# Peptides against a protein of PDB entry 3WG5, part 124

Target 1, 218 residues: chain A of PDB entry 3WG5
Amino acid sequence: LAKNIVYVAQIKGQITSYTYDQFDRYITIAEQDNAEAIIIELDTPGGRADAMMNIVQRIQQSKIPVIIYVYPPGASAASAGTYIALGSHLIAMAPGTSIGACRPILGYSQNGSIIEAPPKITNYFIAYIKSLAQESGRNATIAEEFITKDLSLTPEEALKYGVIEVVARDINELLKKSNGMKTKIPVNGRYVTLNFTNVEVRYLAPSFKDKLISYITD
Target 2, 218 residues: chain A of PDB entry 3WG5 as posed
Amino acid sequence: LAKNIVYVAQIKGQITSYTYDQFDRYITIAEQDNAEAIIIELDTPGGRADAMMNIVQRIQQSKIPVIIYVYPPGASAASAGTYIALGSHLIAMAPGTSIGACRPILGYSQNGSIIEAPPAITNYFIAYIKSLAQESGRNATIAEEFITKDLSLTPEEALKYGVIEVVARDINELLKKSNGMKTKIPVNGRYVTLNFTNVEVRYLAPSFKDKLISYITD

## One batch from the design tools (peptide; made by RFdiffusion4, then SolubleMPNN)

Design b2_p16_6_s3 (from b2_p16_6, 10 letters changed)
Fold by OpenDDE base, seed 5:
Structure b2_p16_6_s3 (fold): chain B 218 residues (1-218), chain C 218 residues (1-218), chain A 16 residues (1-16)
Amino acid sequence: as target 1 above (218 residues)
Amino acid sequence: as target 1 above (218 residues)
Amino acid sequence: MVIGIEPISFEDVPKA
């Protein structure tokens, strides 16, 4: 019996246009192979709102389930990373990771201080993050507080509050725990039941271009 | 004989994730109808690098030619807009428009002063914009100077230097002048000869969502 | 205007 394929790829660093290109490339490869799913190991402090929203859209256009996995321990899905996670088909976190801190900013001043976004922008992103949570059947109140309180959660808290679906130490535990779960958003208009029985895990390496860009943007 | 369809859509304001969504939606509609081309009337002061690069990628993935038209008079393809234009299948400009000023920045300080990008980021975008120019057979030296000198060009200068392909006052003149031209980058791996004989022009209006987002981001 | 934690943006050029 041809084994179901699960792809695993890493996205690390700031969310930028290059991060979008990585998402697009990785998802496209997995789609071409008719994979059961792709798992994105995410470690991000945040980044740009436009790249974030494009990534969310690309995930939602995926022909296969996209699982965001905050990994390894010490990683975060901070700021833009939280939006990406909330826009995905399933969220997992490793112990010792974090999610949240989603307040939009206009940038940093010369002294490294944050330049606050005006209320109109903040209110827009409140509405947006709440919509992502609602559409995925996740906690929209906490999603709002990720902005209004700059809230950050542990994996256990995020699971408890219904922000994420799985706490897992590694890919094997993630596959085991998520087997038989339904996606939190549709794939091709349907909620998919994940089948991780007898899967082959395939790792996607970053391209040379991906590495070069990461080196420049980090 | 079924008339060839050319779509026209407007993209105005800052380049953001919402601008990407507009590009994606407009191109997708035109692809679904097997249009001869889509013309994007572009007026932008710039915006975010990540959205810009995603837009370039989306244009390059198009199943049909995407023509960037800097329009109306007084409009610009500034900063991010220049990269988008250089990544497209054909560039046109109306008289009284401008293109260029592509220097990357980290943002604005509280006093409205520009926060400069570090040399590593600037050098990256120099390499990137030169690659777009080279791939499209456009002037890579001028593309570099759009960053290094913050250069801006008139339509006549841009045409003269081989940065753009057409100067046109309106859509009718654009169609007339670009008829029989080859795309500057491939469509589905092939350079396409534009056929604007007996075309029907169809205008795409911004969605309610597009308008709402523009109102919030402007 | 760049919205994010660490925006890389391009300059807003004055209208011609």
Scores: peptide ipSAE 0.042, ipTM 0.318, DockQ to the pose 0.263; fails the geometry check
Fold by OpenDDE base, seed 3:
Structure b2_p16_6_s3 (fold): chain B 218 residues (1-218), chain C 218 residues (1-218), chain A 16 residues (1-16)
Amino acid sequence: as target 1 above (218 residues)
Amino acid sequence: as target 1 above (218 residues)
Amino acid sequence: MVIGIEPISFEDVPKA
């Protein structure tokens, strides 16, 4: 029986237009090979709302399930990373990771202080994040609190509150625990039941461009 | 008599956090040398609002006059570039350049279509751009129309409507025409009368990092 | 291509 392929790729650092290019490239490779899923090991402190929204759209348009896996221990899906996760087909977190802190800002001043977003912008992103949670059947109240209370959660809390679907130490445990789960959003208009009973894991490496950008943004 | 120094630097491409770093570096060099002014030759299609607002703040906090010069012919101060210009001490344009097109967007979709900003965000930036125009004694009605009508202007139109202060073919003509002009915003709390009667022009080059980022973003 | 001002970024939270 032909083994189903699961791709694993890493996205680390700030969410930018280049991060979109990484998502697009990785998902496209996995789509072309008709993978059972792609797992994106995500570690981000946040980034740009534009890139974030485009990434969410790219995930939602994926021909295959996109699993956001906050990994390794010590990683975060912070700010923009939370939106990306909430826009995905399945969210997993490793023990010792975090999710949340989604308050929109206009940037940082010269002194490093936050430039607050006006209430009108904040309210837009409250509506947006709640929409992502609702569409994925996740906790919309907590999603709002990621903004309004600048809430951050542990994997255990996020699981408890119905923000995420899996806590897993590694890819093997993730595959085991997510096997038989239904995607939280549709793939090509249909909810997919994940089948990880007989899978080959294939790792995707960053391109030269990806490495260069990561070097500049870190 | 010690010649007053005027620095000239180029900023080309999208407005990003790295563009902020360029502005900061260039202005800092000119400040340290107690330059009469720095001229930034700007050519940008636009970019990030966060970086733009930070750049505006950096210009407003400059210890010396910052002149935005849309240059060379064919260049633009589009979108974010217009805000930066309106936040500066003096705006100049070369013949054959453009300014305007300031409508905020949330980004581009996968198909390259614009993701429109919600009205609440658009209204925020209307207020912001009008504030920049008003604070600098420039045409706030036209500043609003840069957003509401997606207006773009030639140098001659921009001068005619009181959006910019100088049309100049080159640095020498810019210095000649701007000599004796008062800055449109304060420098260290005071409006400065520009003195370009006996100046040495010094060109600043992009750093290695600046070159690398430009290579990636072009 | 005129790039519109992209209005909003999200906080870069320090890595815990």
Scores: peptide ipSAE 0.027, ipTM 0.282, DockQ to the pose 0.854; fails the geometry check
Fold by OpenDDE base, seed 2:
Structure b2_p16_6_s3 (fold): chain B 218 residues (1-218), chain C 218 residues (1-218), chain A 16 residues (1-16)
Amino acid sequence: as target 1 above (218 residues)
Amino acid sequence: as target 1 above (218 residues)
Amino acid sequence: MVIGIEPISFEDVPKA
């Protein structure tokens, strides 16, 4: 029987316009092959809100399930990464990872102090993150607290609070645990049941451009 | 019997020159009262390297044990916070917290890309963080990897790797578990055995200035 | 003005 394909790709570092290009490329490849899903191994401290919102939109427009997997141990889906995760079809975390800390800022002053976002901007992102949580059937109260309390969570806490769907040590455990789960947001207007019973895992390597940009940003 | 005093103070947000002032004030108060120790509940994403180095120096000059406690759950001792922790007399972490991600940067470009630190600067901080780990009898290899791999760890991992000394859910558990432990660095040239058998816990509130600065930076 | 939803900043303050 022809194996269903699951793609795995890594996205690491700051969320920028180039990160959008990476997401777009990876998802497009997986869409073209009619993959059962793509798993994005995410490790990000955060980044630009504009790029984040574009990435969320790209995920929502995906023709296949996009699974955000906070991996490896020690990785985070911090700040912008949390929004991206909440905008995805399924969230998994490896043990030893974190999610949260979503308070918007305008940047850093010359003295290294945070430039606070005006209440208008903070309230905008509170509404936005709550919408992502609500649309995905995840905990909107905790999503708000990711901003208002700058809350961060462990995988176990995030699972317990209904922020994420799976704790998994590796890709094989992720596939096993998520098999038969429904996507938390629709794929082409329908909630899809994930089928990982007979899958071929294909790893996507970073492009040369991705490596170069990572080298400049890393 | 007169109770030994343990102070607890919170430091949250970015590491700046004002954070140095907070550390200095809190430690000075505890020194004046001949406290058994001060516990700093730390929650920081990082900040300025200059301020961090000054804070480390201030801790090393303390006349009493300074315990860094990554608290509450969801908090981090990220980046500069890791250096501060490694420069302290004892590190504790609450469940659901993180430590690591110490790669130095020059800042962010206008497009939100990281401006990479020159190899010279990166190597300087590798040497520095390794020195802090070595001096405190903590894992210098992991300390290096906090930079070279931008590694982050859970409390359990950090304890297992010998980066931290205690995992504790609250102040009472921290005091209980750390009772009888030796400081990881000297206090006034001597390694001190912590005595928390009959202690009065005193909480230090932020100054008005601290609240104002936090409000500007938060 | 780009709104940062920011990462861990270990800003090396440029030594002025």
Scores: peptide ipSAE 0.029, ipTM 0.310, DockQ to the pose 0.164; fails the geometry check
Fold by OpenDDE base, seed 4:
Structure b2_p16_6_s3 (fold): chain B 218 residues (1-218), chain C 218 residues (1-218), chain A 16 residues (1-16)
Amino acid sequence: as target 1 above (218 residues)
Amino acid sequence: as target 1 above (218 residues)
Amino acid sequence: MVIGIEPISFEDVPKA
């Protein structure tokens, strides 16, 4: 039987326009091969709200399920990463990772202090993150608290609160646990049941451009 | 005779993934209407290199001519803005604007000092900006000096040195002066002669998302 | 002003 393909790609660092390009490229490759899914190993402290929104939109437009996997241990889906996760078809976290801390900021002052977003912006992102949670059948109250309380959760807490779907130590455990799960958002208007039986895992490497920009942005 | 449509849109502020989305949206609208061209009124201090590269690529993929117009007076196509301009089908500048200052930086330190890019990155962007200049038949030596000397030019200097094609005070003068000019890069593999005779100018407003992000990023 | 969702460190973002 032709093996279903699952792609795995890594996105690490700040969420930027480059990160969008990585998502777009990776998802496009997986779409072209009619993959069962793509797993994005995500490790981000956050990043730009605009890039985040574009990434969410790109995920929502994906022809295949996009699984956000907060990985490896020590990684985070912080801030923008949380929005991306909440916009995805399935969220997994490895033990020792975190999710949350989604308070919007205008940036950092010269002294490294956070410049707070005005209430209007904060309220916008509250509405936005709640919408992502609601659309995905995830905990909108916790999603709001990611902003209002700058809340960060462990994988176990996030699972418990219904923010994420899977806690997994590695890709194999993720595939095993997510096998037979339905996507939390539709793929082409349909909720898809993930089939990770007899799959081939293919890793996507960053492009030369990706490596260069990662080197430049890191 | 059915009036040819020229779209005009404004892109102001830092070059980011959001700016890419603006370019993409604006160009897409103009493409859908088979516009004669889109004029992007650009005012940017620069921004992200990745977003810039994506914007350049989006411009190069455009089905219609994309004119970068550094406007209004007081505006700049600084840094990333210069690359975008050099990647476009035609560059115009208003009096009192500037172009150049393209030295790549890694960012700003906590004290607001520029973190210099390593020579490898600088050399990459030198090669890149030179390629944009060469592909568009523009002055590659000056393009290099935008980096190596952090050179900034007035519209008159930029025109004189063959970096840009038009100095214009307003859209009407731009249309008049660029009428009959050939694009500096191809549109769908062909150099296009701009026809701004009997055109309707349509202004594209920023989307709600655009306004919000601009408000948030400004 | 870049709206970051915390922590957007612009410090590490290469600008061109």
Scores: peptide ipSAE 0.029, ipTM 0.285, DockQ to the pose 0.129; fails the geometry check

Design b2_p16_6_s4 (from b2_p16_6, 10 letters changed)
Fold by OpenDDE base, seed 1:
Structure b2_p16_6_s4 (fold): chain B 218 residues (1-218), chain C 218 residues (1-218), chain A 16 residues (1-16)
Amino acid sequence: as target 1 above (218 residues)
Amino acid sequence: as target 1 above (218 residues)
Amino acid sequence: MVVGIEPISFEDVPKA
């Protein structure tokens, strides 16, 4: 039986192999304790596609619900962050945050201009992001437009369009609003109804390594 | 008589000569036990054309049905993976996966741009992928567009267009849905009707060598 | 600045 525990962890910065390690560690801890859910407070400008895809897989393999919470105000789930969110069991956003801008790129030129991805890569990620949206019962048309129009949305727009499930100011409001919601993807093959009644909130701190790497990448 | 055994093995990462060795090993084990089928959980961004063609041949020479399953959610059968799938006895995809993006390339330039294959090579692979689709009774027009338009599809699109046979969330749903289906290509010169009634599922683990190479190529 | 998704290399490299 799941314990009346919700874990909260922060993931901030670029999506890299290290970000995968953070997700894996945090989810594993919460799984070991049979938590009701883990909330990942996400603030990312994007990052590597390979790391992003691995993170999505890790979330989808989770034994417990993984809630992506774009937090705090001023944060974003941009680019890779949007894919991660769309691959999760529930998406929440705080007021004053954003989601989207998912056009794949090969990188930046020496002059700082974007090196465009070839149609092959763009079409791959269009299919991928649409599949994540469709699987999660989220708006696949908007998911495509996150790439084709490089669209970014406010929390209110994202909620209205059916990209996300919750707008919440803080963890307490998130728990209150998401209580009784079904996960948007299965947990162990079943859609879970979230139960946040009398929950203990446990914060997972960044490891020393996490702090050091965030310091280097920030 | 085939035993009521289905093998499941994972192949992840780039398609290389090592991937061929994995396919060969896994299929051989399943053949030796006279399994009803082997399911290959495939997650690949693509790889080498030579290795891909060898893998297709190995699948087509299999004494048992080889099911390519694009799994888990977030996985892809991209590029070389699509050819492998089209060369198989049955294709399944999990929700949140993709297939396609099959345009051949010579590689990447120092600036990360794709080096385009000459028309000769492109036309060769168009003919090849169409032949795989036609042989398997799959949509050869879409197979061509996987190259000419660098198209990628969701599981639902791929099923709708007749590229794949099954959308399944997990092995159990795959077995249930594919039970009674005929293989899309012959096994020992005959189309086999899959019988997954009361099947024992056996997982083949990666060898130590497999783990080491995945670690190096990831 | 939004950091774009760096694509996975889709190397369908035919050996010439």
Scores: peptide ipSAE 0.032, ipTM 0.270, DockQ to the pose 0.222
Fold by OpenDDE base, seed 4:
Structure b2_p16_6_s4 (fold): chain B 218 residues (1-218), chain C 218 residues (1-218), chain A 16 residues (1-16)
Amino acid sequence: as target 1 above (218 residues)
Amino acid sequence: as target 1 above (218 residues)
Amino acid sequence: MVVGIEPISFEDVPKA
C-alpha cells in the first residue's frame, strides 16, 4: 500500500507576514502531495494579529489537515500562537510547553511597558478567539480567559480544559495518539479522520529567505 | 557661532517594529547632539498600527523637533505614515508625493483582498487620528476622511487643507521654508521656533541591521 | 516576553 505522507515543518519566532509565507509554503507543498496531514512544530511568543488572522485563514482553507504542535519542550504557542492553534485542525503540545497569554496590545513603549489595547480592540479579539474555539469545539470560556485573564496553560491543563487534543513528547507519539482522531474543523467542508497507521514522515526545511528572516528577528 | 545641527535620516518601507527601532535610533542620536531638529525622509505604504503608535509616542517624547518629510518625489506617507506625520512636530512633502489612505485593515487574504477592520477598530483609529490632528493644530476633518473616505492628498492639497506645513523640493528648500516656523506640537512642553539660519546638515545612515531588514522586506 | 497580539495593520497602499 502506498504510504500516506505526513509533512513536518517548523515555525519559530514572532508571527509576522513572513510567518504567513512560511505557513503558506509549507501547507502548499503538503497539499500538492496530497499529504494525510502537515504537522507544524510551533514555537512563538506571539506577534501580529493581522498575520495571525491570515495564517488562520490559510489553515482553514487548507486542502489537508494542519496540525499545530507546540514543540519542543520549552516552546510556547503564546499570544498570536494560541489563535493559530485554535484555528487549526488539531492541536498538540509537548510536555514543558505553554499556550495562552493572548491579551491584545498596541505595542511596547520606550520604557518597555506594554501599550494596552483599547477595550474595543480587546473585545473584538475576545469575540474572535471565542469564535475559533466554538468552531473547533474547544473551550470558548478558557479561550476568552486567554485574553481577559492573560491565562497561560500547561499541556495537561489545556488538554483537561478541552483546549487541545493531544499531549505528545515527539512526532512519533503525536502520530500514534492522533491516529483515528477527527479534525476539530472541517477540511473541504468535511471532518477528516486522521490515518497515521502507515505513514512516511517528510521534513520540510525553511527556505533561505526564511532562515535569514528568522536570524534577523531573533 | 557654533552651527546648529540638523540631522537627516531616511525611513523607507513598511512600518514595523524595526521601523520603530530606526526612529528611536535616529532620534536618540540627534537628541544626544542637541540638534536643532531631525528630518526624517519618509517613504512608506503603511504598515502596523502598533508600530505606528509607538513611533508617534517616540516622536512626542523627543527632546528635539522631529520633522517628517515625505520624500523623494514618488514617495508616500500612506496609511500608518500619515499618522506618524500627524504626530510629528512638522510635516513637509516634496512635489509628487502623497499622504493619506488611512483605512485600517486586519490584513490581506490569500487572494490579495483586504480583510476589513471591524467598525469598532475603524472608529478607534478615527478618534486617534483626529486627536493627532487636533493636538497638532491640523485639519481633523480631513484626518478623519483619510480613514472614512480613504482620502489621499497631494502636497498642495495637504498644505491647502492645513494637514501639512511645508512643500519643499529638497532639504535646502525645506530648511529655508521651515526656518522660523513653530513646531505644531510641543517639545518638552514648549512649542519651539525652528532656527535653520546657520545649520550643519548631518546625514545618518541606516545600520547594517536596518539595511538587511529593508532588503528582506522590499 | 510574550509579544502581544498587536491587532491592526494599515493598508499597504497597493503599489500602483
Scores: peptide ipSAE 0.046, ipTM 0.304, DockQ to the pose 0.763; fails the geometry check
Fold by OpenDDE base, seed 3:
Structure b2_p16_6_s4 (fold): chain B 218 residues (1-218), chain C 218 residues (1-218), chain A 16 residues (1-16)
Amino acid sequence: as target 1 above (218 residues)
Amino acid sequence: as target 1 above (218 residues)
Amino acid sequence: MVVGIEPISFEDVPKA
């Protein structure tokens, strides 16, 4: 019996247009191989809202389930990462990770102080993040509070509050726990039940270009 | 019977990218030799959050137990040091040391005053530090209070409150007291019982580069 | 609009 393939790729660092390219490349590879799913190990402090929104769209247009896995321990899906997670087919977190802190900002002052977003922008992203949560059947109240209270959660809290679906220590535990779960958003118009029985895990490495960009942007 | 090796290395000063390199080097050496554990004698006033988070990840990815030992007397695991400790497999403190004071800051003003972190950042690190504590079965309430109250603790208090595992005067007492303890986080997915029976202690010295960088940054 | 974390530093507690 041909093994179902699950791809695993890592995306680390700021969310930028280059991060979009990484998501697109990884998802495209997994789509081409008709993978059961792709797991994106995400560790991000946030980044650009435009890139984030494009990434969310790319995920939601995926022909296969995209699982966001906040991994390894100590990683975060902060800010833009939370939106990306909420836009995905399944969210998992490793123990020792965090999610949230989604309040939009315009940038940083020269002194390192945050330049706050005006209410118009804040309200836009409140509506946006709530929509992502609602579409995925996740806690829209908490999603709003990620902005209004700049809330951050542990994996246990996020699971308890219905923000995420899985707490898992590693890929194997993730596959085990998510096996038989339905995607929180549709894949090609259908909610998919994940089947991780007898899967081959394939790791996607960053391209040379990906590595170079990561180096330059850090 | 081949003696189990325990490595001991010192990391002192600010937490920076160079400190990450030291952690990585020391842990890698100990991993290569399949050491029973590495003990990092830590004395830090804090430092960069990014470097701290990378160090935590590196520790939690270690193939061997990483013990953070706040040593010698008069040392501290302040700020970033507390996070690193909470991310480790075991925390020990010598009498006369301290741990805590974890409130994030943006930096210092020209007059030396602290530039406070906005709630967004503070909440992020509250979630992060609580997650580290929870993952390690340590006191998450106190971990939060390290930020919200800028709390600092003595070794005795830290032990009493379940923040740390050992109070020890020296390496020998540390080895003795921690012998038979389980790691507070997994090593390669498994909680390890430390075996310090018939161990050879090997001290790792800083590289020439490490010494140079420490000299320049101090 | 950038949602980022600038280099966050932690307080260097002066050795008392």
Scores: peptide ipSAE 0.035, ipTM 0.303, DockQ to the pose 0.249; fails the geometry check
Fold by OpenDDE base, seed 5:
Structure b2_p16_6_s4 (fold): chain B 218 residues (1-218), chain C 218 residues (1-218), chain A 16 residues (1-16)
Amino acid sequence: as target 1 above (218 residues)
Amino acid sequence: as target 1 above (218 residues)
Amino acid sequence: MVVGIEPISFEDVPKA
């Protein structure tokens, strides 16, 4: 029997346009092969709100399920990473990771202090993150508190509060635990049941361009 | 005889993720209708490098020709706008517009002074903008000088130097002058000859979401 | 306006 393909790719570092290009490339490859899903191993401190919103849109346009996996231990889906996760078909976290801290900022001052976003922008992102949570059937109250309280959660807390769907130590445990789950948002207008019973895992490497960009932006 | 459709849409303001979403939406609509082309009326002072690179990629992935038109008089394709133009299938400018000023910056300090990009970032964007120019058969020397000299050009200069393809006062003149031109980059791997002999022009309006985002980000 | 989300400042992100 032909094995279902599950792609795994890593996205690490700041959320930028280059990160968008990585998401787009990885998802496109998986779509072309009619993969069962793609798992994005995410480790980000955050980044650009604009790139984040584009990434969310690209995930929502995917012809296949996109699973965000906060991995490895020590990784985070901080700030923009939380929005991306909340916009995805399934969220998993490894033990020892974190999610949250979503308050919008305008930047850092020369002294390293945060430049706060004006209330109009903060309110926009409150509404936006709540919409992502609501659309995915995740905890919109906690999503708001990721901004208003700069809240950060452990995997266990995030699962408990209904922010994420899976806590998993590795890809094998993730596939096992998510097998038979429905996507939290539609794929081509339908909620998909994940089938990980007989899968081949294929790893996608960063392109040379991806590596060059990460070297320049890190 | 069924008229060829040409879409026209406006993108005004800072280049951000919201601008990417506008490009994506507009191009997608035109692709779905198998339009002859889409003309994007562009007026931008620049914006995010990441959003810019995503927009360039989206244009290059288009199933139809994407024409960047710096319009109306008083508009500019400044900074990020120049990169977008150079990444497109055809560039036009209205009289009284400008293109260039492409030097990357990290932002503005609290006093309104520019925070300069480090040499590694500047060199990256020099290589990038030169590649866009070379791939499109446009002037790569001038493209570099858009960064190294912060050069800005008039439409007449840009045409003379081989940065752009058309100077046009309005959409009708643009269609007339670009009729029979080949795209400067491929569409689905082929250089396309534009056919504007019997076209219907369709205007795309910003979505409610586009308007809301512009209101928040402007 | 370049909108960053904490903890990453937009100041480290190139504008063009």
Scores: peptide ipSAE 0.032, ipTM 0.296, DockQ to the pose 0.109; fails the geometry check

